# Peptides against a protein of PDB entry 3NZW: the designs that were tried, part 182

Target 1, 212 residues: chain A of PDB entry 3NZW
Amino acid sequence: TTTLAFRFQGGIIVAVDSRATAGNWVASQTVKKVIEINPFLLGTMAGGAADCQFWETWLGSQCRLHELREKERISVAAASKILSNLVYQYKGAGLSMGTMICGYTRKEGPTIYYVDSDGTRLKGDIFCVGSGQTFAYGVLDSNYKWDLSVEDALYLGKRSILAAAHRDAYSGGSVNLYHVTEDGWIYHGNHDVGELFWKVKEEEGSFNNVIG
Target 2, 222 residues: chain B of PDB entry 3NZW
Amino acid sequence: QFNPYGDNGGTILGIAGEDFAVLAGDTRNITDYSINSRYEPKVFDCGDNIVMSANGFAADGDALVKRFKNSVKWYHFDHNDKKLSINSAARNIQHLLYGKRFFPYYVHTIIAGLDEDGKGAVYSFDPVGSYEREQCRAGGAAASLIMPFLDNQVNFKNQYEPGTNGKVKKPLKYLSVEEVIKLVRDSFTSATERHIQVGDGLEILIVTKDGVRKEFYELKRD

## One batch from the design tools (peptide; made by RFdiffusion4, then SolubleMPNN)

Design b2_p23_2_s4 (from b2_p23_2, 12 letters changed)
Fold by OpenDDE base, seed 1:
Parts: structure tokens; C-alpha cells; sequence
Structure b2_p23_2_s4 (fold): chain B 212 residues (1-212), chain C 222 residues (1-222), chain A 23 residues (1-23)
């Protein structure tokens, strides 16, 4: 798995691969590793797919209850804290979660929290989470700027996942790409890694380790 | 060491068509090398045009299917006999599975039906309730043998248009029900030849707008 | 056992996560 999220002047980019593995077996190439918690919040999945799907969906319900009670959208800080508190209660029970809670509120602006099953909760500007995270960071950190255009930011997210998919055997399939703004998230499609690889190689002159 | 789980073998296969879905399973039930039954159905009509199989430990599978069938009944009671949608069924099954997160059902679950647009739908579940809608899925003992074949024959993976130097993929198209049934039969026949836990009989449940149809085919009885 | 196999089939997802989590 490789998931990433980063903040920039235009909001948040979220990009994830779609490969699921069971040891050396590729269980799926089409897994949705972004949970659409609500129209304004995204959760990413790394680790146990069931743990992430179940609890991030549950989180969506908690967020909705907050909105109904408080008559305002829940903050990303509060949403991530709910999840963090939950996983902390299960500490040692064997949950496996590495998630990013991404959203945009008027109060907070674009916000990303990393939450894992070890009880870690971190706010930050850039996270890559997964077995391919180091490969994604290699591309992302080298090209990241706050002032990226939306187009460039989307490309950078996609390109970083592609790099991870190329080097990490546990990552691949496709890139699912999201842009998060104050108006909510926008899905920017599913990009097959095989097709994307050749396109990027041709356009950039990159991936010179592959003959083609 | 105490192992609360058995493995009854078998294989299941779901394929979604355009306006239909198929869920198939062999009828062999085995423990280790001993055939317990040559005809133990593992694919079930659950009502509301939803078919379900939970392959692995048969006791867990049967328990899960029974719980789901009960959930369908309760859904009708609570919602004035409203038909349970396939996506809602998937969510319900997730909760059933994840409710036992720390003592899971030892099963790979597949359901098939039609979505709200009348399109074929297949959902697959891991033992703890992660789920995905897919065009096709094999589960159980011979899943590793069948899935690559399905990738090639249903999803047309690694197939290219002739004369394009491998640059143009074969276009995706839906298969007819006859083509799907043939593919399922070929898959199980092949699996039976290579896996001892698959054989005896094949039950295929076909879901259309008109309901669930069942077909049975003999497999090798070795 | 079979639980270990499903848990081991889940384990790579969990292990992939554990590896992801720096475990």
C-alpha cells in the first residue's frame, strides 16, 4: 500500500494505490483505499482493510451526529481525535490501521491528521503512509512546494504513487486521486498504473531503468 | 494446539454480467483428505434477489449465511417489506463479519445480485468484513488458480488488439450469461483437475431481474 | 492452522500495515 496526502495553497491532494495483497498473492488491484467519510472528509486506508473500512465508516456516523447536534461541520481535529480515541481503546487488541484524515474547514483550513492503531495522532502538511511510503516521499519531497497549482499538485500526487507502485511490490493497480477544498472533496479519477507508467515515461523521460 | 477452525475446502466464484450476476460453488465438503460430502451446497438464495456463499470453514459459513438471512427478514419487518439492496446487504454483512473481529468467521464471502440500476453486482468480503464490489471474484481453495484465468477471460487482462504491437488493450465488454456459465464450468473443471478440495458437483445460481435460477453440473468424483 | 492461513492472508495486509507503521 501507498497512500499520501499533502497540503498546498489550493487545499489538499490525496492519492492512493489500489493493490491489496495476501503475502505474495495479489488479492485485488482495485481496492478503494480512500473512504469518503462525508462530502468534506476523506480517510485513507493502510493496514487492515476491514479495520479501516469499518472504523472510518463508523467515524462518518459520528461526524454526522456532531453536525446534527452542533449545527456545524465537525473539525478535522475533532474527527481525527474521535478515531484516535477509538483506536487507543483497542490498543493491544490487534487493530491495524494507518490512516490519514483529510478535510477542509473554515476554522482550520486544509488539515491533515495521521492516525494509527498504535495511538499516534499527528497533524502535518505532508504524509506518506504505506509499504511504499519511502518511494512516494522520494518523489513528493523533491517536488513539493506550497505554491503548486492545483494541476501540478494533482500530478505530483499521482506521480508519487506511481513511483511507489513501481518500486513497492505491495503497491500498484491504479492511482485514485482526490482534491480536497473548502467545498469538499473532488474525485480526480482512477489511473491505471500500467497505462500511467508508459505515459509518464514518455512525457518525462523518466523510469530509465525500464527499457521500452 | 486447539484450533477452533476447520477447513472444508471448496471453491466459489462470482461474475457480474451487464444485467445478471452469477455465483457458483462446488458441492464437495472435505476435511484434510477425507471427503465428508459430495453434495453439500454452499451457495444460497437469501431472498431479495441476493445470493450468498461463505467458503472456508463450513460451520462458520452456514452460521454467517443464516445470520444474513435473518437480517433480511428483520429488514423487511423494519422497512415495510422493502427490498434490501445489494449495497445495503454488503454493509450488513460487513457488520456481521466485523462483529466477530477478534474471533472471525473463517470464510471468504461472496454475494451476487443486481444493483439499483439493474446491473450485475458481485461483492467479496474478507473474514473480518472488508468488502469490494468487483466484476469477478474467486474464493476458497482454488481461488489462486481461477483468479488469473478470470482476469484474462472476464477483465481481458494482458489481451491486446491484433496488429497494435501490444499498445491497444482488448476492449472491455460484458459477457453473455451463456459465456459466463461456460467460463464458470471451465474454471471449476480445471480447478477440479488440480485441486483435491474441489470436485463432485457445481451449483450455479444466476440472478436476473426475473429472480434466481439454479443450474447443476457434475464435476469429477475422484 | 486455517485461522493462521486466513489471518496469514490477512496478516500480509496487517503485516503490510505493520511494516507501514514501522513495526
Amino acid sequence: as target 1 above (212 residues)
Amino acid sequence: as target 2 above (222 residues)
Amino acid sequence: GNTAAIMAALAPRLEALARLLGA
Scores: peptide ipSAE 0.017, ipTM 0.730, DockQ to the pose 0.070; fails the geometry check
Fold by OpenDDE base, seed 5:
Structure b2_p23_2_s4 (fold): chain B 212 residues (1-212), chain C 222 residues (1-222), chain A 23 residues (1-23)
Amino acid sequence: as target 1 above (212 residues)
Amino acid sequence: as target 2 above (222 residues)
Amino acid sequence: GNTAAIMAALAPRLEALARLLGA
């Protein structure tokens, strides 16, 4: 798995691969590793698919209950804290989760929290999470600027996941791409890694370790 | 080493069509190298046009299917006999599986039915309740033999239009029920030849708007 | 298959659980 999220002047980019593995077996190439919690809030999945899918869906229900009770959208800080508190209660039970809670509220602006099953909760501007995270960071950190255009930021997110898919055997399939703004998240499509690889190689003159 | 789980072998296969879905399973039940039964059905009609199989440890599979069938009854009771949708069924099964997250059911679960638009639907589950809607899925002993075949024949993976130098993929299209049944039979016939835990009989449940139809075919009995 | 691989990954934990339940 490779997931990433970063803040920039235009909001948040979220990009994830779609491969699931069971040892050396490719279980699926089409897994949705982004959970759409609400129109303004996304969760990402790394680690145990069931743990992430179950608890992030549960988180969505808790966020909806908050909205109904408080008549206001839950903050990204509060949503991530609910999840963090939950996984902390299961500390040592063997949950496997590496998640990013990404969203926009009027109070917070665009916000990213990392939450894992060890009980770590971090607010930050850039996170890559999963077995391919180091490969994604290599591309992302080298090209990241706060002042990226939306187009360049979307491309950078996509390109960073592509780099991870190329080097990490546990990452691949496709890139699912999101842009989060004050108006909510926008889905920017599913990009097959095979097609994307050849396109990027041709356009950039990159991936010169592969002849074709 | 204490292993609370058995493995009863077998294989299951789901394929979604345009207006139908198929869930198939062999009828062999085995422990190690000993055939316990040559006819032990593992694909079940659960009501509401939902078919289910949980392949792996048969005791866990049977327990899970029974729990789901009970959930369907409770749903009818609570919702004035409203039909359970396939997506709601998938969510329910996730909760059943994840409720045993720390002592999982040793099963690969597949359900098939029609979605709310009348389109064929197949959902697959891991032992702890992660699920995905797919066009096709193989599970169980011979899943590794069958799944690549399904990728090629259902999803048209690695197929290209002639004369395009591999630049244009074969377009996705729905298969007819006859084509799907043929693929299922070919898959299980091939799996039976290569895997000792697959054989004896093949049950196929076909879900359409008109209900669930069952077909049976003999497999090799070696 | 996926079931076997997932169960193999869970096996150490299940063994630990089995040891706890057998104690």
Scores: peptide ipSAE 0.020, ipTM 0.751, DockQ to the pose 0.063
Fold by OpenDDE base, seed 4:
Parts: structure tokens; C-alpha cells; sequence
Structure b2_p23_2_s4 (fold): chain B 212 residues (1-212), chain C 222 residues (1-222), chain A 23 residues (1-23)
């Protein structure tokens, strides 16, 4: 798995691969590693697929209950804290979760929290999470700047996942790409890694370790 | 080391069509190298036009299917006999599986039916309740043999339009029920030849708007 | 079978996540 999220002048980019593995077996190439919690809030999945899918869906229900009670959207800070408190209650039970809670509220602006099954909760501007995270960081950190255009930011997110998919055997399938703005998240499609690889290789003259 | 799980072998296969879905399973039940039964159905009509199989350890599979069937009954009771949708069924099964997260059901679960738009739907589950909707999925002993074949024949993976030098992929299209049944039969016949835990009989449940139809075919009885 | 592979893969996923989290 490789997931990433970063803040920039245009909001948040979220990009994830879609491969699930069971040892050496590719269990799926089409896993949705982004959970759409609400129109303004995304959760990412790394680690145990069931743990992330179950608890982030549960989180969605808690966020909806908050909205009904308080008559306002839950903050990204509060949503991530609910999840963090939940996983902390299961500390040592063997949950496997590396999640990013990404969203926009008027109060907070674009916000990213990392939450894991060890009870870590971190606010930040850039996170890569999963077995391919180091490969993603290699591309992302080298090209990241706050003043990226939306187009360049989307490409950078996609390109960073592609780098991880190329080097990490546990990452691949496709890139699911999101842009989070004040108006909510926008889905920017599913990009097959095979097609994307050849396109990027041709356009950039990159991936010269692969002979065509 | 204590092993609370058995493995009863077998294979299951789901394929979604345009306005139908198929869930198939062999009827062989095995422990190690001993055939326990040559006809033990593992694909079930659960009501509400939902078919289900949980393949792996048969005791866990039967328990899970029984719990789901009970959940369907309770859903009708609580919701004035409202039909359970396939997506709601998938969510329910997730909760059943994840409720045993720390002592999982030793099964690969597949359900098939029609979605709310009348389109074929197949959902597959890991042992702890991660699920996705797919066009096709194989589970159980011969899944590793069948899935690559399904990727090629259902999803047209690695198929290209003739004369395009591999630049244009074969367009996706729905398969007819006859084409799907043929693929299922070919898959299980091939699996039976290469895997000792697959054989004896093939039961196919076909879900349409008109209900669930069952078909049975003989497999090799080795 | 693949069920065993899926079950066995739960532990490695946990371990892989633990490694990724710097624990």
C-alpha cells in the first residue's frame, strides 16, 4: 500500500494505490483505499483493510451523529480524535491501521491528521503512509512546494504513487486521486498504473531503468 | 500448536452480469486427503434474491450463513418485510465477520444478487470483513488458478483489439448468462484437473429479477 | 488454500504496518 496526502495553496491532494496483497498473492487490484466519510472529509486506508474499512465507516456514522446533534459539520480535529480515541481503546489488541483524515472546515481550513493503531495522532502538511511510503516521499519531497497549481499538485500526487507502485511490490493497480477544497472533495479519477507508467515514461523521459 | 481451524477445501466463484449474477461452488467436502462428502452444497439461497457462500472451514461457513439468514429474518421483522438490498447485506455480513475480528471465521465469503438498479452484483469478503463489489471473484482452494482466467475472460485483461499493435484494449462488455455459465463450467472443470480439493459436482445459483435458479453439473469424481 | 493465505496475510500486514510506523 501507498497512500499520501499533502496541503498546498489550493487545498489538499489525496492519492492512493489500489492493490491488496495476501503474501505473494495479489488479492485485488481495485481496492478503494479512500473512504468518503462525508462530502468534506476523507479517510485513507493502510494496514489491515478490514480494520480501516470497518472503523472509518464507523467514524462516518459518528461524524453524522455529530452533525445531527450540533447542527454543524464535525471538525477534522474532532473526527480524527474520535478515531484516535477508538484505536487507543484497542491498543495491544492487534489492530492494524495507518490512516489519514483529510478535510476542510471553515474554522480549520484544509487539514490533515495522521492516525495509527499505536495511538499516534499527528497534524501535518505532508504524509505518506504504507509500504511504499519512502518511494512516494522521494518524489513528493523533491517536487513539493506550497504554491503548486492544482494541476501540478494533482500530477505530483499521482506521480508519487506511481513511483511507489513501480518500486514497491505491495503497491500498484491504479491511482485514485482526490482534491479537497472548501467546497468538498473532488474525485479526479482512477488511473491504471500500467497505462500511467508508459505515459509518464514517454512524456518525462523517466523510468530509464525499464527498457521499452 | 493448537489449530482451531479445519480446511474443508472446495472452490467458489461469483460473476456479475448486466441483469443477473451467478454464484457457483463445487460440492466436494474434504479433510486433508479424505473426501468427507461428494455432495455437500456450499452455495445457499438466503432469501431476498441474495445467494451466499462462505468457503474454507465448513463449520465456520455454515455458522456465518446461518447467522446471515437470521439477520435477514430480523430485518424483515424490524422493517415491515422490506427486501434487504445487496449493499445492506454486504454491510451486515461485514459486521458479522468483524464481530469475530480476534477469532475470525476461517472463510472466504462471496455473495451475489442484484443491486437496487437491477444490475448484477458480486461482493467478496476477507475473513475479518473487508469487502468490495467486483465483477468476478473466485474463492477457496483453486482461486489462484481461476482468478487469472476470470481476469482474462470477464474483465478482458491483456486482450487487445486486433490490428492495434496492443495499443487499444478490448472494450468491456457484459457477458450473457450462457457465456457466464460456460466460463464457470470451464473454470471448475480446469480446477478439478489440477486441484485435489475441487471436484465431484458443481452447483450454480443464478440470480435474476425472477428469482434464484439452480443448475447442477457433474465434475470429475476422483 | 487461498483462505489460509488471506488469514496468514493478516499477520504480515500487521507486522508491515508496525514496521512502517517505526515501531
Amino acid sequence: as target 1 above (212 residues)
Amino acid sequence: as target 2 above (222 residues)
Amino acid sequence: GNTAAIMAALAPRLEALARLLGA
Scores: peptide ipSAE 0.021, ipTM 0.746, DockQ to the pose 0.061
Fold by OpenDDE base, seed 3:
Structure b2_p23_2_s4 (fold): chain B 212 residues (1-212), chain C 222 residues (1-222), chain A 23 residues (1-23)
Amino acid sequence: as target 1 above (212 residues)
Amino acid sequence: as target 2 above (222 residues)
Amino acid sequence: GNTAAIMAALAPRLEALARLLGA
């Protein structure tokens, strides 16, 4: 798995691969590793697929209850804290989760929290999470700047996942790409890694270790 | 070390068509190298035009299917006989599986039916309740043999338009019910030849707007 | 069987995640 999220002048980019593995077996190439919690909030999945799907879906229900009770959207800080408190109660039980909670509220602006099953909760501007995270960071950190255009930021997110998919055997399938703004998240499609690889190689003159 | 799980072998597969879905399974039940039964059905009509199979340890599979059937009854009671949708069924099954997160059902679960738009739907589950909707899925003993074949024949993986020098992929299209049934039969025939835990009989449940139809075919009895 | 492979693969996924979280 490789997931990433980063803040920039245009909001948040979220990009994830779609491969699920069972040891050396590719169980699926089409897994949705982004959970759409609500129109303004995304969760990412790394680790145990069932743990992430179950608890991030549960989180969505808690966020909806907050909105009904308080008559306002839940903050990204509060949503991530609910999840963090939950996983902390299960500490030592064997949950496996590496998640990012990404959203945009008027009060907070664009906001990313990392939450894992060890009870770690971090606010930050850039996170890569999963077995391919180091490969994604290599591309992302080298090209990141706050002043990226939306187009360049989307490309950078996609390109960083592609780099991880190329080097990490546990990452691949496709890139699912999201842009989060004050108006909510926008889905920017599913990009097959095979097609994307050849396109990027041709356009950039990159991946010269692979003979065409 | 205590091992509470058995493996009863067998194989299942689901394929979604445009306005139908198919869930198929062999009827062989085995323990190690001993055939327990040559006809033990493992694909079930659960009502509301939903078919289900949970392949792996048969005791866990049967328990899970029974719990789901009971959940359907409770859903009707609580919701004035409202039909359970396939997506709601998938969520319910996730809760059944994840409720045993620390002592899982030792099964690969597949359900098939029609979505709310009348389109074919197949959902697959891991033992702890992660799920996705797919066009096709194989599960059980011969899944590693069948799944690549389904990728090629249903999803047209590694197929290209003639004369394009491999640059244009074969376009996706729905298969007819006859094409799907043929593909299922070919898959199980091939699996039976290469895997000792697959054979004897093939039961196919076809879900359409008109209900669930069953078909049976003989497989090799070796 | 594939179920054993899924369950056995849950263990390596948990181990790989434990290794990924431990690295």
Scores: peptide ipSAE 0.017, ipTM 0.755, DockQ to the pose 0.064

Design b2_p23_3_s1 (from b2_p23_3, 14 letters changed)
Fold by OpenDDE base, seed 4:
Formats: structure tokens, C-alpha cells, sequence
Structure b2_p23_3_s1 (fold): chain B 212 residues (1-212), chain C 222 residues (1-222), chain A 23 residues (1-23)
């Protein structure tokens, strides 16, 4: 798995691969590793697919309850804290989760929290999570700046996942791409890694380790 | 060391068409190298045009299917005989599976039916309840033999339009029920040749707007 | 703690199975 999220002047970019594996077996090439918690919140999943899918869906229910009770959208901080508190109750039980909770509220602005099954909860500007995270960081960190255009930011997110898909055997399939704004998340498509690789190679003159 | 799990072998396969879905399974039940039964169906009509199979440890599979059937019954009681949608069924099954997260059902679960738009739907589950909707999925003993074949023949992976120098992929299209049944039969026939836990009989459940139809075919009995 | 206790009471095979699930 490779997931990433980063803040920039235009909000948040979220990009993830879609490969699921069980050992050496590719279980799926089409897993949705972004959980659309609600129209304003995204959760990413790395680690155990069931753990992330189950509890992030549960988180959606908790966020809805908050909205009903408080008559306002839940903050990203509070949503991530709910999840963090939940996984902490399971500490030592064997949950495997590396998640990012991403959203944009008027109160907080664009916000990303990293939450994992070890009990870590971190607010930050840039996270790459999964077995391919170091490959993604290599591209993302080298090209990141706050003042990226939305177009350039989307491309950078996509390109970083592509790099990870190329080098990490546990990442691949496609890139699912999201842009998060104050008005909610916008889905920017499913990009097959096979097609994307050759396109990027041709346009950039990159990936010269592969003969076309 | 005590092992609470068995492995009864077998293989299951789901394929979604445009306005139908198919869920198929062999009828062999085995323990180690001993055939327990040559005809033990493992694909079930659960009502509401939902067919289900949970392949792996048969005791766990049967328990899960029974719990789901009971869930359907209670859903009708609570909602004035409202039809359970396939997506709601998938969510329900996730909760059944994840409810045993720390002592999982040792099964690969597939359900098939029609979505609310009347389109064929196949959902697959891991042992602890992660799920996704797919056009096709193989599960069980010969899944590793069949799934690559389905990638090629259902999703047209690695197929390109002739004369395009690999630049244009073969376009995706729905298969007819006849084409799907042929693929299922070819899959199981081939799997039977290469895997000892697959054989004896093939039961295919076809879900359409008109209900569930069953077909049976003999497989090798060796 | 109770959940951890429950998990430890099952055979090592269960833990191994969980660790081999989809990632």
C-alpha cells in the first residue's frame, strides 16, 4: 500500500494506490483505499483492509451522530480523536491500521491527522503511509511547495503514488486521486498505473530504467 | 497444538453480467486427501434474489450462511417485508464477519445478485469482513488458478485491439449469460485437472430479475 | 485488555491467520 495526503494553498491532495495483497498474492487491484466518511471527510487505509474499512465506516456513523447532536459538522480534530480513542481501546489486540483523516472546516482550515493502531495521532502537513511510503516521499518531498497550483498539486500526488507503485511490489493497480476543499472532497478519477506509467515516461522522459 | 479450523477445499466463482449475476461452486467436500462428499452444495439461495457462498472451513461457512439467512428473516420482520438490497446485504455480512474479528470465520465469502438499478453485482469478502464490489471473483482452493483467467476473459486484461501496437486496450463489455456459463464451466473443468480439492460436480446459480435459476454439471470424479 | 486476553487464549494459528490477511 501507498497512501499520501498533503496540505497546500488550495486545500488537501489525497492520493492512494489500489492494490491489496496477502503475502505474495495480489488479492485485488481495485481496492478503494479512500473511505468517504462523509462529503467533507476522507479516511485513508493502510494495513489491515478490514480493520480500516470497518472502523472508518463506524467513524462515519459517529460523525453523523455528532452532526445531529451539535447541529454542525464535526471537526477533523474531533473525528480523528474518536478514531484514535477507539483504536487505543484495542491496543495490543492486533489491529493493523495506518490511517489519515483529511478534511477542511472553516474553523480549522485544511487539516490532516495521521492515526495508527499503535495509538499515534499526529497533525501534519505531509504524510505518506504504507509499504511504499519512502518511495512516495522521495518524489513528493522533492517537488512539494505550499504554493502549488491545484493542477500541479494533483499531478504531484498522482506522480508520487506512481513512483511507489513502480518500486513497491505491494503497491499498484491504480491511483485514486482526491482534492479536499472547504466545500468538501472532489474525486479526480481512477488512473490505471499501466497507462499512467507510459504516459508519464513519455511526457517527462522519466523512468529511464525501463526500456519502452 | 489444537487447531479449531478445518479445510474442506472446494472453489467458488462469481461473475456479474449486465442484468444478471452468477455464483458457482463445486460440490466436492474434502478433508486432507479424503473425499467426504461428492455432492455437498455450498452455494445457497438466501432469498431476496441474493445468492451466497462461504468457502473454506465448511462448518464456519454453514454457520455464516445460516446467520445471514436469519438476518434476512429479521430484516423482513423489522421492515414490513422490504427486500434486502445487495449492498445492504454486503454491509450486514461485513458485520457478521468482523464480529468474530479475533476468532474469524475461516472462509472466503462471495455473494451475487442485482443492485438497485437491476445491474449484476458480485461482492467478495475476506475472512474478517473487508469487502468490495467486483465484476468477478474466484475463491477457495483453486482461486489462484482461476482468478488470472477471469482477469483475462471477463476484464480483458492484457488484451489489445489488433493493429494498434498495444496502444488500444480491448474495450470492456458485458458478457451474455451463455458466455459467462461457458467461462464458469471452463474454469472449473480446468481447475479440476490441476487441483485435488476441486471436482465431482458444479452447481451454478444464475440470478436475474425473474429469480434464481440453478444449473448442474458433472465434473471429473477422480 | 479484555480483547487482548481473548486473543491470547486462541491458538497461534489464529494469530498467524490474522497476520496473513489482506494488506
Amino acid sequence: as target 1 above (212 residues)
Amino acid sequence: as target 2 above (222 residues)
Amino acid sequence: AEKEKQLKEFPALVEAMINSLYK
Scores: peptide ipSAE 0.352, ipTM 0.852, DockQ to the pose 0.063
Fold by OpenDDE base, seed 1:
Structure b2_p23_3_s1 (fold): chain B 212 residues (1-212), chain C 222 residues (1-222), chain A 23 residues (1-23)
Amino acid sequence: as target 1 above (212 residues)
Amino acid sequence: as target 2 above (222 residues)
Amino acid sequence: AEKEKQLKEFPALVEAMINSLYK
């Protein structure tokens, strides 16, 4: 798995691969590793598929309950804290989760929290999470600027996942891409890695280790 | 070393069509190298036009299916006989599976039916309740043999339009019920030849707007 | 419950099952 999220002048970019594995077996190439919690809040999934899917869906329900009770959207800080508290209760039980809670509220602005099953909760501007994270960081860190245009930021997110998919055997399938703004998240499509690779190679003149 | 699980072998296969869905399974039940039964159905009509199979350890599979059937009954009771949708059924099954997260059902679960728009739907589950809606899925002993075949024949992976020098992929299209049944039969006949835990009989449940139809075919009995 | 307790004493089996699908 490779997931990433980063803040920039235009909001948040979220990009993830779609491969699931069982050992050496590719279980799926089409897994949805982003949970759309509400129109302004996303959760990403890395680690155990069931753990992430179950608890992030549960988180969505908790966020909805908050909205109904308090008559306002839950903050990204509070949503991430709910999840963090939950996984901490299961500490040592064997949950495997690496998640990013990404969202936009009027109070907080664009916000990203990293939450994992070890009990870590971190606020930050840039995170890559999964077995391919180091490959994604290599591309992302090299090209990241706060002042990126929306178009450039979207491309950078997509390109970073592609790099990880190329080098990490546990990442692949497709890239799912999101842009989060003050008006909510926008889905920017599913990009098959096989097609995307050749397109990027041709346009950039990159991936010269592969003969086309 | 303590192992509470058995493995009864077998294979299951789900394929979603445009306005139908199919869930098929062999009828062989085996322990190690010994055939326990040549006809033990493992695909079930659960009501509300939902068919289900949980393949792996048969005791766990049977328990899970019974719990789901009971859940359907309670759903009707609580909601004035409202039909359980396939997506709601999937969520329910997730909760059943994840409820035993730390002592899982040792099964690969597949359900099939029609979504709320009348389109074919197949959902597959891991032992602890991760699920995905897909066009096709194989589970059980011969899943690794069948799934690549389905990738090629249902999703047209690695197929290209003639005369395009491999530059244009074969377009995706729905298969007819006849085509799907043929693929299922071919899959299981092939699997039977290469896997000892698959054979004897093939039961296919076809879900349409008119209900669930069952078909049976003989497989190799060696 | 007893079987579950016994299984917890042998976490490798559970871990293997949990890793049946990994993202």
Scores: peptide ipSAE 0.074, ipTM 0.838, DockQ to the pose 0.078; fails the geometry check
Fold by OpenDDE base, seed 5:
Structure b2_p23_3_s1 (fold): chain B 212 residues (1-212), chain C 222 residues (1-222), chain A 23 residues (1-23)
Amino acid sequence: as target 1 above (212 residues)
Amino acid sequence: as target 2 above (222 residues)
Amino acid sequence: AEKEKQLKEFPALVEAMINSLYK
């Protein structure tokens, strides 16, 4: 798995691969590793597929209950804290989760929290999470600027996941791409790695270690 | 070393069509190298036009299917005989599986039916309840032999239009029920030849708007 | 003694199984 999220002047970019593996077996190439919690809040999934899918879906229910009770959208801080508290209760039980909770509220602005099954909860501007995270960081860190245009930021997110898909055997399939703004998240499509690789190679003149 | 799990072998396969879905399984039940039964069905009609199979350790599979059938019954009681949708069934099965997260059911689960738009639907689960809707899925002992074949023949992976120098992929299209049944039969006959835990018989459940139909075919008995 | 041994080994077996699941 490779997931990433970063803040920039235009909001948040979220990009993830879609490969699931069981050892050396490619179980799926089409896994949805982003949970759409609500129109303004996203969760990413790395680690155990069931742990992430189950508890992030549960988180969605908790966020909805908050909205019903408090008559306002839940904050990104509170949503991430709910998940963090939950996984902390299971500390030592063997959950495997590396998640990012990404959203926009008027009070907080664009916000990203990293939450994992070790009980770590971190607010930050840039996170890459998964077995391919180091490959993604290599591209992302080299090209990241706060002042990126929305177009350039979307491309950078997509391109960083592509790099990880290329080098990490446990990442691949496709890139799912999101842009989060004050008006909510926008889905920017599913990009098959098999097609995207050749397109990027041709347009950039990159990946010259591969003969086309 | 203590091992609470058995492995009864077998293989299951689901394929979704445009207005139908198929879930198939062999009828061989085995322990180690000994055939326990040559006809032990593992694909079940659970009501509400939902078919289900949980392949792996048969005791766990049977328990899971029974729990789901009970869930369907309770759903009808609580919701004035409302039909359980396939997506709601998938969510329910996730909870059944994940409820035993720390002592999992040792099974690969597939369900098939029609979605709320009348389109064929197949959902597959890992042992602890992660699930995905797919066009096709093989599970069980020979899944690794069959799944690549399905990638090629259902999803047309690695197929290109002639004369395009590999630039244009073969377009996706739905398969007819006859084409799907042919693929299922070819898959299981091939798997039977190469895997000792697959054989004896093939039972296919076909889900349409008119209900569930069953077909049976003989496989090699070696 | 056998039951006690089984109880001690069981968590490791479950963990090994989970580690082989979808990631």
Scores: peptide ipSAE 0.346, ipTM 0.851, DockQ to the pose 0.089
Fold by OpenDDE base, seed 3:
Structure b2_p23_3_s1 (fold): chain B 212 residues (1-212), chain C 222 residues (1-222), chain A 23 residues (1-23)
Amino acid sequence: as target 1 above (212 residues)
Amino acid sequence: as target 2 above (222 residues)
Amino acid sequence: AEKEKQLKEFPALVEAMINSLYK
């Protein structure tokens, strides 16, 4: 798995691969590793697919309950704290979760929290999470700046996941791409890695380690 | 070492068509190298036009299916006989599986039916309840043999238009029920030849708007 | 006795199974 999220002047970019593995077996190439919690809040999943899918869906229910009770959308801080508190209760039980909770509220602005099953909760501007995270960081860190255009930011997210898909055997399938603004998240499509790789290689003149 | 799980072998396969879905399974039940039964159905009509199979440890599979059937019953009681949708069924099954997260059902679960738009739907589950809607899925002993075949024949992976020098992929299209049945039969006959845990009989449940139809075919009995 | 041994070994078995699940 490779997931990433980063803040920039235009909001948040979220990009993830779609490969699921069971050991050396490719279980799926089409897994949705972004959980759409609500129209304004995204969760990413790395680690155990069931753990992430189950508890982030549960989180969605908790967020909805908050909206019903408080008559306002839940903050990204509060949503991530709910999940963090939950996984902390299961600390030592064997949950495997590396998640990012991403959203844009008026009071917080664009916000990303990292939450994992070890009980870590971090607020930050840039996170890459999963077995391919170091490969993604290599591309992302080299090209990141706050003043990226939305187009450039989307491409950078996509390109970083592609790099990870290329080098990490446990990442691949496709890139699912999201842009998060104050108006909510926008899905920017599913990009098959096989097609994307050759396109990027041709357009950039990159990936010269592979003969075309 | 203590192992509360058995492995009863077998293989299951789901394929979604445009306005139908198919869930098939062999009828062989084994323990180790001993055939317990040559006809033990493992694909079930659960009502509301939902078919289900949980392949692996048969005791766990049967327990899970029974729980789901009960869930369907209670859903009707609580919601004035409302039909359970396939997507809601999938969510329910996730909860059943994940409820035993720390002592999982040792099964690969597949359900098939029609979505709310009348389109064929197949959902697959890992033992702890991660689920995905797919066009096709193989599960069980011969899944590793069949799944690549399905990738090629259902999703047309690695197929290209003739005369394009591999530059144009074969376009995706829905398969007819006859084509799907042919693929299922070919899959299981091939799997039976290469895997000792697959054989004896093939039961296919076909879900359409008109209900669930069953077909049965003999497999090798070796 | 045997049950106690089983209970002791069970977590390791479950962990091994979970580690082989979808990641």
Scores: peptide ipSAE 0.350, ipTM 0.859, DockQ to the pose 0.090

